# Peptides against a protein of PDB entry 6PSE: the designs that were tried, part 154

Target 1, 78 residues: chain A of PDB entry 6PSE
Amino acid sequence: PSEEEEYARLVMEAQPEWLRAEVKRLSHELAETTREKIQAAEYGLAVLEEKHQLKLQFEELEVDYEAIRSEMEQLKEA

## One batch from the design tools (peptide; made by RFdiffusion4, then SolubleMPNN)

Design b2_p30_3_s3 (from b2_p30_3, 15 letters changed)
Fold by OpenDDE base, seed 4:
Structure b2_p30_3_s3 (fold): chain B 78 residues (1-78), chain C 78 residues (1-78), chain A 30 residues (1-30)
Amino acid sequence: as target 1 above (78 residues)
Amino acid sequence: as target 1 above (78 residues)
Amino acid sequence: DELRAEIAELKERAKELLAKFKAAMEEDKA
């Protein structure tokens, strides 16, 4: 039998004391996993915000670059 | 009583049938939350890689900008 | 702002789960 089938049978045959312990275990794991998920999401959001700021800076630099490039081209042609 | 205290009392007073259902519910939520955590981590990694690529492009543009700025300054002084 | 709101909701849910866990631990000790 698969581990899943064995676990399912265990849950079906378990006494209330074991079931209460399992509820506690699963609640703990769920809380931890939820916290980790939130942390990962917060980190991803922070990086996304940093990426956005960098993109704005890049676009500003592109504008400045094109301005200088155009001025330089005019100076070379004069 | 707090919701936590009420839930704790519910678990302690619950019949095996309710406890088995709760184990099943929590197992399902844990599986879903685990998948979501993985997805959040994968997304965060992808954003980091994108930010890194953007940073490289920004640094390349900075080099080009400084080169043109320097050349333009030389042309203005000549 | 939408993502921040969603995270805030998730944080609240996480607090609820942690609180339930703490309560269960205290009851087990009593």
Scores: peptide ipSAE 0.112, ipTM 0.766, DockQ to the pose 0.096; fails the geometry check
Fold by OpenDDE base, seed 5:
Structure b2_p30_3_s3 (fold): chain B 78 residues (1-78), chain C 78 residues (1-78), chain A 30 residues (1-30)
Amino acid sequence: as target 1 above (78 residues)
Amino acid sequence: as target 1 above (78 residues)
Amino acid sequence: DELRAEIAELKERAKELLAKFKAAMEEDKA
């Protein structure tokens, strides 16, 4: 029997005391997993913000680079 | 009575059929929340990789920028 | 019910944060 089938049988045949304990266990795990999900989302958002700032810096540097390149081209053509 | 106290009472007084249904509900929610946590982590990792690539591009552009700046400075001083 | 309420609040907050993250990702790709 698969672990899933065994678990399903356990749930079906279990006494109320075991079922209450299982509800408590699952509730706790759900709360913990939910907190971890929030943390993962917050982390991802932070990284995205950092990436965005880096992108802005890159775009600014690109503009400055093109400005210097253009000036240098003018100096070489004179 | 707090919702927690009411829920606790419900769990304590519930028939086995309700408890089995609650185990099923909580198991489903736990599985869903776990999948969402994994998804959030995967997105975060993807953004980290993109940020890393952008950083490398930025550093390369910075080197190129300094090279042109130095060349232009030499041209202006000659 | 407090545990249920806490879980419900956490789930809602998580949903909101995940939605914001997804939205920001789509904006960055655009």
Scores: peptide ipSAE 0.168, ipTM 0.789, DockQ to the pose 0.866; fails the geometry check
Fold by OpenDDE base, seed 2:
Structure b2_p30_3_s3 (fold): chain B 78 residues (1-78), chain C 78 residues (1-78), chain A 30 residues (1-30)
Amino acid sequence: as target 1 above (78 residues)
Amino acid sequence: as target 1 above (78 residues)
Amino acid sequence: DELRAEIAELKERAKELLAKFKAAMEEDKA
């Protein structure tokens, strides 16, 4: 049997004491996983903000680069 | 009683049928939350990659900008 | 009930954060 089938059988045949322990275990894991999910989301948001700031800096540099390129082109053509 | 105390009491007094249903419910929620955590992590990684690519582009542009700036300075001093 | 409530609150908060992150990602791509 697959581990899943074996687990399902265990749940079906389990005594109340085991089931209560399993509810407690799963509740704990759910809480932990939920906290981790939140943390992952917060991290992703932070990276996105950093990317956004970098994009703004890049765009500013592009403007400056095009300005100096244009000035140089004008100087070379004069 | 707090909701936690009430839930704890419910778990303690629950029949096996309810407990099995609760195990199933919690297992499902844990699976979903785990998938969502993974998704959040994947999004974060995607943004990190995009940020990395942008950083490389920015660094390349900085090099090009400094090259033009230096060339222009040389032309103005000649 | 407190643990259930805590989990419920965490789930809701996580949902909101993920939604915000997704929205921010879409805005950054636009």
Scores: peptide ipSAE 0.163, ipTM 0.788, DockQ to the pose 0.823; fails the geometry check
Fold by OpenDDE base, seed 1:
Structure b2_p30_3_s3 (fold): chain B 78 residues (1-78), chain C 78 residues (1-78), chain A 30 residues (1-30)
Amino acid sequence: as target 1 above (78 residues)
Amino acid sequence: as target 1 above (78 residues)
Amino acid sequence: DELRAEIAELKERAKELLAKFKAAMEEDKA
């Protein structure tokens, strides 16, 4: 039997004491995993914000670069 | 009693059928939450990579900008 | 129940954050 099938049998045949312990264990793991999920999402949002700010800076620099390039081109042609 | 205390009492007084159902429910939610956590992490990693690439592009543009700025300054001083 | 409520609240918050993250990623790609 797969570990999953064995676990399913265990749950079906388990005494109330084991089931209570398992509920407690799963509740704890769920809480921890949920916190970790939130943290992962927060990190993702932070990185996304940083990327966005960097993109804005890049676009600003690109505009400035093109302005200087154009001015320099005009000076070289004169 | 806090909801936690009430839930704890419920778990302690629950029949095996309820406990089995709760184990199943919690297992399902844990699996889903785990998948969501993984997804959040994957998205974060993707954004990190995009940010890294953008940073490299920004640094390259910054070098080019400073080069043109310096050349332009020299041309204006002559 | 408090643990359930806390988990439920955390789940909801996580869901909202993930939704925001997904939305922000979609917006950044547009």
Scores: peptide ipSAE 0.168, ipTM 0.790, DockQ to the pose 0.866; fails the geometry check

Design b2_p30_3_s4 (from b2_p30_3, 21 letters changed)
Fold by OpenDDE base, seed 2:
Structure b2_p30_3_s4 (fold): chain B 78 residues (1-78), chain C 78 residues (1-78), chain A 30 residues (1-30)
Amino acid sequence: as target 1 above (78 residues)
Amino acid sequence: as target 1 above (78 residues)
Amino acid sequence: SELRKEIERLKKEAKRKLEEFKKKLKEEEA
């Protein structure tokens, strides 16, 4: 039997005391996992914002670089 | 009584059939929340990698820009 | 129960934050 089938049998045959403990355990794990999910999402958002700012800075630098490159090319051809 | 205390009382007074149903419900929600947490983490990791690559490109462009800027400044001073 | 309500609150917040993240990610990739 798979671990899932064994667990299902355990739940079906378990005494109320075990079931109450399992409800408590699962509730706690769900709360923790939910907090961790929120944290992961918030971290990802922060990284996206940082990436966006870096992209803007990169694009500004590209414009400045192309301006100087063009001026330099003109000076070398004259 | 706090909601936690009320839930605790509900769990303590609940029949085995309700407890089994609650274990099943919580297990399902925990599984879904865990999958969502994993997905959030995976997206965050992908963005981190993209940000890292962009940072490397930005640093390379900065080096090239400073080189041309310095050359241009020297030409203007001569 | 307070724990159940807290879990539901957290689930709702997590879902909102995750959807916001997915939205911004899609916008940045586009």
Scores: peptide ipSAE 0.198, ipTM 0.799, DockQ to the pose 0.896; fails the geometry check
Fold by OpenDDE base, seed 1:
Structure b2_p30_3_s4 (fold): chain B 78 residues (1-78), chain C 78 residues (1-78), chain A 30 residues (1-30)
Amino acid sequence: as target 1 above (78 residues)
Amino acid sequence: as target 1 above (78 residues)
Amino acid sequence: SELRKEIERLKKEAKRKLEEFKKKLKEEEA
């Protein structure tokens, strides 16, 4: 028997006291998991924003680098 | 009465059939929420890796930029 | 119940945040 089938049997044959405890357990786990999901989403958003800022900084530095490189080449040729 | 108190009362007074249905509902919601949490974590991880690669590229460019900047300053002073 | 309502509220917020994350991720990747 699969764990799922065994659990289904347990729920089906369980007394009200066990069922109430299981509802309480599942409610608690759902609340925790939901908070963790929110945290994961918020963290991902923060990383994405940081990545975006870093990309902008990289692009700015790339422009400045190419400008200096070009000026350097001109100075070496003259 | 708070919603929590009302729910607690509902669970306490509920018949086994309702409790079994609630266990099923909560289990389903927990499974879905868990999958969504995992997905959020996976997305965050992917963005972190991309950010890390971008940071390495930025640091490399920064080193190259400072090298050219320094060489340029030396050429202008000589 | 308040716990149930709170869970539902959190689920809704989490869904919204995750959708926002997915949207922003797509925008950053585009």
Scores: peptide ipSAE 0.200, ipTM 0.800, DockQ to the pose 0.870; fails the geometry check
Fold by OpenDDE base, seed 5:
Structure b2_p30_3_s4 (fold): chain B 78 residues (1-78), chain C 78 residues (1-78), chain A 30 residues (1-30)
Amino acid sequence: as target 1 above (78 residues)
Amino acid sequence: as target 1 above (78 residues)
Amino acid sequence: SELRKEIERLKKEAKRKLEEFKKKLKEEEA
């Protein structure tokens, strides 16, 4: 029998005490996993904000670079 | 009573049929939440890679900008 | 159960992915 089939049989044949313990275990694991999911999402959001700020700085630098490049091209041709 | 206390009482007083159903419910929610945690981590990794690439591009542009700025300063002073 | 096996597989994968993310995050912030 697969581990899944054994677990399914265990759940079907288990006494209330085991089932209550399993509910408690699963509830705890769900709460922990949910907290970790939220934490991962928060990290992703923080990186996204940093990327956004960097993009704004990059775009500002591109504008300044093109301005200087254009001015220098004009100076070289004059 | 808090919602947690009410739930705890429900688990303590529940029949095996309810407990088996709750084990099944919690197992499915745990699986789903675990998949969502993976998705959150994968999203964070993707954003982090994008930020890294943008940082490299920004640093390259800074070097190019300083080179042109310096050349232009020399042209203006000559 | 197949569901339990799947949960354990997913938990292991999730842990690995989260650790990878945390590692890369620290490397990028350094």
Scores: peptide ipSAE 0.224, ipTM 0.815, DockQ to the pose 0.908; fails the geometry check
Fold by OpenDDE base, seed 4:
Structure b2_p30_3_s4 (fold): chain B 78 residues (1-78), chain C 78 residues (1-78), chain A 30 residues (1-30)
Amino acid sequence: as target 1 above (78 residues)
Amino acid sequence: as target 1 above (78 residues)
Amino acid sequence: SELRKEIERLKKEAKRKLEEFKKKLKEEEA
């Protein structure tokens, strides 16, 4: 049988003591996985904020670059 | 009693049928939360890639800007 | 701490954070 089928059989045939332990185990795993999910979301948000700041800096540099490029082009034509 | 104490008492006094149902419920919630964690991680990775591409573009523009700035300075001194 | 209450609190917070992330991601892509 697959591991899943074996687990299902175990749950069906288990004594209350095992079932209580399994509820406790699953509750802890759920809490941990939930914290990890939050952490992943927070990390992604931080990266988005960094990306946004970088984009603003990039746009500012583009403006400065185009200003100098235009001035230089005018000087070369004179 | 705290909600935890009440839940703990419920688990301790529960019949096997309730415990099996609780194992099933927690298993489904754990699976769902795990999928959501994966999704959050995938989004974070995508944003990281976008930030990386933007950083490369920014660094390229910085090089070009410094080149033009230097050329402009030389032209103004001549 | 209260395990069941904590799990529900975390689930709610996680949902909020994930929705915030999705919202901000969409705004950044616009």
Scores: peptide ipSAE 0.196, ipTM 0.798, DockQ to the pose 0.843

Design b2_p30_4_s2 (from b2_p30_4, 15 letters changed)
Fold by OpenDDE base, seed 3:
Structure b2_p30_4_s2 (fold): chain B 78 residues (1-78), chain C 78 residues (1-78), chain A 30 residues (1-30)
Amino acid sequence: as target 1 above (78 residues)
Amino acid sequence: as target 1 above (78 residues)
Amino acid sequence: DEEKRKYLEELLAQGKKRQAELEEYQKRLE
């Protein structure tokens, strides 16, 4: 039997005292995992914003680079 | 009695069938929340790697830009 | 990136809602 099937049997055969303890355990783990999910989402959004700002800066530098490259090419050909 | 006291009594006096249903509900929510946390972390890591590659490209362009800027300044001052 | 952004924003909003619900649930259990 899989671990899932074994756990299902445990829940089916468990006394009320164990079940109450399991409800409390699962509620705490769910609360913790929910906080971790929120933190992961907030971090991901922050990195996305940082990447977006860096991309804008890169595109601006590309424009400036091509402008200077073109002007320098004109000066060298004159 | 407060709603808190009434709910606490419900859990304490609940039949095994209700407790098993609550364990099942919380287990499913925990599994789903865990998958969402993992997915958020994977997205964050992917964006972080993309940001790192973009930063390397930006730094290379900065070097090239400063080289051309310096050469341009020399040509204009001559 | 827009797809990832929307997904993360939805997870964040849903997570905050669920967090508040779980806080009230825990308060009732203890």
Scores: peptide ipSAE 0.635, ipTM 0.880, DockQ to the pose 0.941
Fold by OpenDDE base, seed 5:
Structure b2_p30_4_s2 (fold): chain B 78 residues (1-78), chain C 78 residues (1-78), chain A 30 residues (1-30)
Amino acid sequence: as target 1 above (78 residues)
Amino acid sequence: as target 1 above (78 residues)
Amino acid sequence: DEEKRKYLEELLAQGKKRQAELEEYQKRLE
């Protein structure tokens, strides 16, 4: 049997004491995983903001570059 | 008794059937939370890569900008 | 990015709520 099937059998045949311990264990793992999920979400949002700021800076530089390019073109045509 | 006290008593005095149901519930929630954590991490990594590519493009544009700026300065000094 | 942002924001909000609930749940379980 797969580990999953074996676990399912353990749960079905378990005594209340084991089941209570398992509830406790799962609640702790869920709490930890929830914290990790929160951290991952916070980090992802921070990176999105950083990317957005970089995008704005890039767009500003593009504008400045085009301005100089245009000025240079005008000087070379004269 | 408060709902919390009643719940605590239910866990402590619960029949195996209720405890099995709670294990199932917590296991399911743990699986979902884990999936969400992974998805959040994947999104964060994807954005990091996009940010890195944007940074490289920004640096290339800075080089091009400085080249034109320098050329413009030379032309204006002549 | 907007889709990702919305997902992460919702995930964060839900996560924080659930975190608090789980803390109280754990106190009841000792």
Scores: peptide ipSAE 0.636, ipTM 0.880, DockQ to the pose 0.912
Fold by OpenDDE base, seed 1:
Structure b2_p30_4_s2 (fold): chain B 78 residues (1-78), chain C 78 residues (1-78), chain A 30 residues (1-30)
Amino acid sequence: as target 1 above (78 residues)
Amino acid sequence: as target 1 above (78 residues)
Amino acid sequence: DEEKRKYLEELLAQGKKRQAELEEYQKRLE
């Protein structure tokens, strides 16, 4: 039998003391996993904002580069 | 009695059927929260990679921009 | 990026709500 089937049997046959301990264990794991989910979401949002700021800087530099390139080309042709 | 006291009594005095239902509920929430954590982490990593590629492009453009700017300044001073 | 942003914002909001609920739940289990 799989570990999942074995666990299901434990839950079905368990005494109240084991079940209370399992509720406590699962609540702690859920709290920890929830904190990790929040942290992952916060980091993802921060990186999205950083990428957005970098994109704006890149687009500004492209405009400045094309302006200088155009001026340079005009000077070389004169 | 507060809802907290009532819940504490439920956990302490609950029949195995209620405790099994609570284990099932918490297990389901843990599985869902874990999937959400993983998805958030995957999104964060994808955006980090995109940001890294954008940074490389930005740095390349900065080098090209400084080269043209320097050449332009030399031509204007000559 | 907008889809990812919206998803992460929703997860963050839901996570904070669940976190508060779980903190109260844990206090009751003590």
Scores: peptide ipSAE 0.636, ipTM 0.880, DockQ to the pose 0.937
Fold by OpenDDE base, seed 4:
Parts: C-alpha cells; structure tokens; sequence
Structure b2_p30_4_s2 (fold): chain B 78 residues (1-78), chain C 78 residues (1-78), chain A 30 residues (1-30)
C-alpha cells in the first residue's frame, strides 16, 4: 500500500487520542509552513525592490554613458 | 467565548468523526500552504537570477563609462 | 515582475493573517 493509503487507514481507524495528537501535529506543521511562506514572500519582495532600484541606476548610467559617448564622437570628428 | 476557546473545546471533546474531518481540513491547508511556499520561493529565485544578470551588465557599463570619462578628461586637459 | 509582486503581496497578507490565527489557536491547545 502507498504511504497515502496507509495514512488514510490510520486516520479512519484511529482512536480520539491519536486524532487529537494528529490535529496538534498538523497545526504545528501548518504554523511552520505558514512562517516559511511569509519569509519566502518577504524575501521575494525585497529582491524585486532591489532589482528595481538597480534597473533605475542602470538606466541613469546608460543615459550618462550615451551623453559622454556622443560628446566624444563629436570631438573626434572636429 | 472566543472562537479559539470554542475550537479548543471542540478538539478536546469532539467525537472521532469531527476529529477526522479536522485532520482532513488541516492536511488540505498544509498542502495548499506548502504549494504557495514553493511558488514564492521559485519566484524569488527567478528574480534573484534576473537581478544578478542585471548587476553584471551594470558593472560592465561602469567599466566602459569610466574608460570614456578618463579619455575625455585627458583630451580636455591637452 | 508586477505579476510576481502582486502574488507575493497577496501571499504575505494572507500568511500573516493565518499566522496570527494559528498562534492564538496553538495557545489554546497547549
């Protein structure tokens, strides 16, 4: 039998004491996984913001670079 | 009584049928929360890689910009 | 990026709500 089928049988045949313990276990795992989800979301949002700031800096530098490149080209052609 | 107090009483005093339903509910929420955690992590990793590529491009442009700036300064001083 | 941002913001808001509910629940089940 698969682990899932075996677990399903345990739940179906279990006594109240086991079921209460399982509810408690699952609530703790859910709390932990919820915390991990929050952390993953916060991290992802932070990286998005960092990428956005870097993109703005890159675009500013690109403008400055093209300005100097153009000035240099004009000076070399004169 | 608060909803939490009522829920705690239900877990402690409930019949096996209610407890089995609660195990099923918590298992479903855990599976969903796990999926969401994984998806958030995948998004974070994708953005992190994009940020890294942008950082490399930015650093390359900084080198090129400083090269032209230095050449321009030398030409203006001559 | 906007799609990812919106998704992550929704997950964060939902997660914080669920976290608070679970913390209160766990205190009662101790």
Amino acid sequence: as target 1 above (78 residues)
Amino acid sequence: as target 1 above (78 residues)
Amino acid sequence: DEEKRKYLEELLAQGKKRQAELEEYQKRLE
Scores: peptide ipSAE 0.637, ipTM 0.880, DockQ to the pose 0.896

Design b2_p30_4_s3 (from b2_p30_4, 14 letters changed)
Fold by OpenDDE base, seed 2:
Structure b2_p30_4_s3 (fold): chain B 78 residues (1-78), chain C 78 residues (1-78), chain A 30 residues (1-30)
Amino acid sequence: as target 1 above (78 residues)
Amino acid sequence: as target 1 above (78 residues)
Amino acid sequence: MEELREKLEKLLEQGKERQEELEEYEEELE
């Protein structure tokens, strides 16, 4: 049988003591996984902020680049 | 009693049928939360890729900017 | 960017709400 089928059989045949232990185990794993989900989301948001800061720097450099390009074009035309 | 106290009481006093249902519920929620964790990680990776592409564009613009700056300096010195 | 932000913020908020509940339940379950 598959692992899922074996697990399902265990749940169906289990005594209350095992089932209570399994509820506690699953609750613990759910709490850990929830924490990991939160951490993943926080990390993603941090990267978004970093990307935003980089975008601002890029836009500032574009302005400076166009200013120099324009000045150089004017100098070449003179 | 609080909801938490009532839940703990249910786990301790519940019949096997309720406990099996709770194991099923928690297993389902764990699977969903795991999927959401993965989804958050995937979103973060997508942002990282966008940030990387932006960084490459920024570095290219820096090279172009320094080239024009240097050329302009040479023109002004002549 | 905004779409990803909204998705991440939603996951974060839902996660925090559920985390609080789970921590309280874990304390009661010993």
Scores: peptide ipSAE 0.485, ipTM 0.875, DockQ to the pose 0.888
Fold by OpenDDE base, seed 3:
Structure b2_p30_4_s3 (fold): chain B 78 residues (1-78), chain C 78 residues (1-78), chain A 30 residues (1-30)
Amino acid sequence: as target 1 above (78 residues)
Amino acid sequence: as target 1 above (78 residues)
Amino acid sequence: MEELREKLEKLLEQGKERQEELEEYEEELE
């Protein structure tokens, strides 16, 4: 039997004391996993902001580079 | 009583049928929240890779910019 | 970038709402 089938059988045959303990365990794991999901989302948003700032800096540098490149090309052709 | 107090009382006093249903509900929600956590982590990794590639391009442009800037400065000082 | 931002913000908001509820229940379950 699969682990899922074995667990399902355990839940069906378990006494109330085990079931109450399992509710408490699952509630705790759910709270922990929810906190981890929040942390993962916050981290992703922080990296997105960093990438956005880097993109703005890159675009500014491209403008400055093309300005100097154009001036240099004009000087070399004169 | 608060909803939390009522829920805690329900867990303590509930029959096995309700407890089994609650274990099933919490197991399902835990599986869903776990999938969402993984998805958030995958999104964060994708953004991190994009930021890394952008950083490499930025660093390459900085090298090229400094080369032209230096050449231009030398020409203007001569 | 905006598409990923919206997805992450949605996950974050949903997570925060559920977290508040779960913390209150955990306190009562000891």
Scores: peptide ipSAE 0.481, ipTM 0.875, DockQ to the pose 0.864
Fold by OpenDDE base, seed 1:
Structure b2_p30_4_s3 (fold): chain B 78 residues (1-78), chain C 78 residues (1-78), chain A 30 residues (1-30)
Amino acid sequence: as target 1 above (78 residues)
Amino acid sequence: as target 1 above (78 residues)
Amino acid sequence: MEELREKLEKLLEQGKERQEELEEYEEELE
């Protein structure tokens, strides 16, 4: 039998003491997995903020680049 | 009693039928939360890739900017 | 960018709400 079938059989045949322990185990794993989900979401949001700051810097550099390009074009045509 | 105290009491006093249903509920929620954790990680990685592409574009613009700045400085000093 | 932000914020908010509940239940089950 598969591990899933064995687990299902265990749950069906288990005594209350094992079932209570399994509820506690699953609650703990759910809490840990929830914390990890939160951490992953927080990390993603932090990277989004870093990307936003980089975009602002890029747009500032584009403005400076166009200013110098325009000045150089004027000097070459004079 | 608080909801948490009532839940703890229910786990301690419940019959096997309720405990089996609770194991099933928690197993389902754990699977769903695990999927959501993976989704959060995938979203974070997508943002990282977008940030990396933006960084490469920024570095290319910096090279072009320095080239024009250097040419402009040479023209002004000649 | 906004789509990813909204998705991440939703996961974060749902996670925080459930985390508080789970921590309280874990304390009572110990």
Scores: peptide ipSAE 0.483, ipTM 0.875, DockQ to the pose 0.878
Fold by OpenDDE base, seed 4:
Structure b2_p30_4_s3 (fold): chain B 78 residues (1-78), chain C 78 residues (1-78), chain A 30 residues (1-30)
Amino acid sequence: as target 1 above (78 residues)
Amino acid sequence: as target 1 above (78 residues)
Amino acid sequence: MEELREKLEKLLEQGKERQEELEEYEEELE
């Protein structure tokens, strides 16, 4: 039998004491998984902010680069 | 009583039928939350890759900018 | 970037709401 079928049978045949313990176990795992989901989302948002700051710096550098490029082009043509 | 106190009492006093239903509910929610955790991680990785590509572009532009700046400085001193 | 932000913010908000509930229930379940 598959692990899922065995687990389903266990749940169907289990005594209340086992079922209560399983509720507690699943609640704990759900809390941990929820925390991990939050952490993953927070990490992604932090990287997005870092990317945004980097983009602003990149755009500023592009402006400065084009200014120097244009000035140099003018000097070479003179 | 708080909802949490009522829930705890329900778990402690519940019949096997309710407990089996609760195990099923929590198992389902755990599966969904696990999927969402994975999804959050995948989104975070996508953002990280985008940031990495932008960083490479920024570093390339910095090199080009310093090259032009240096050439411009030499031209102005001549 | 904006699409990913919205998706991540949604997951974060949903997660925080559920986390508060789960922490309270865990305390009561011992």
Scores: peptide ipSAE 0.483, ipTM 0.876, DockQ to the pose 0.861

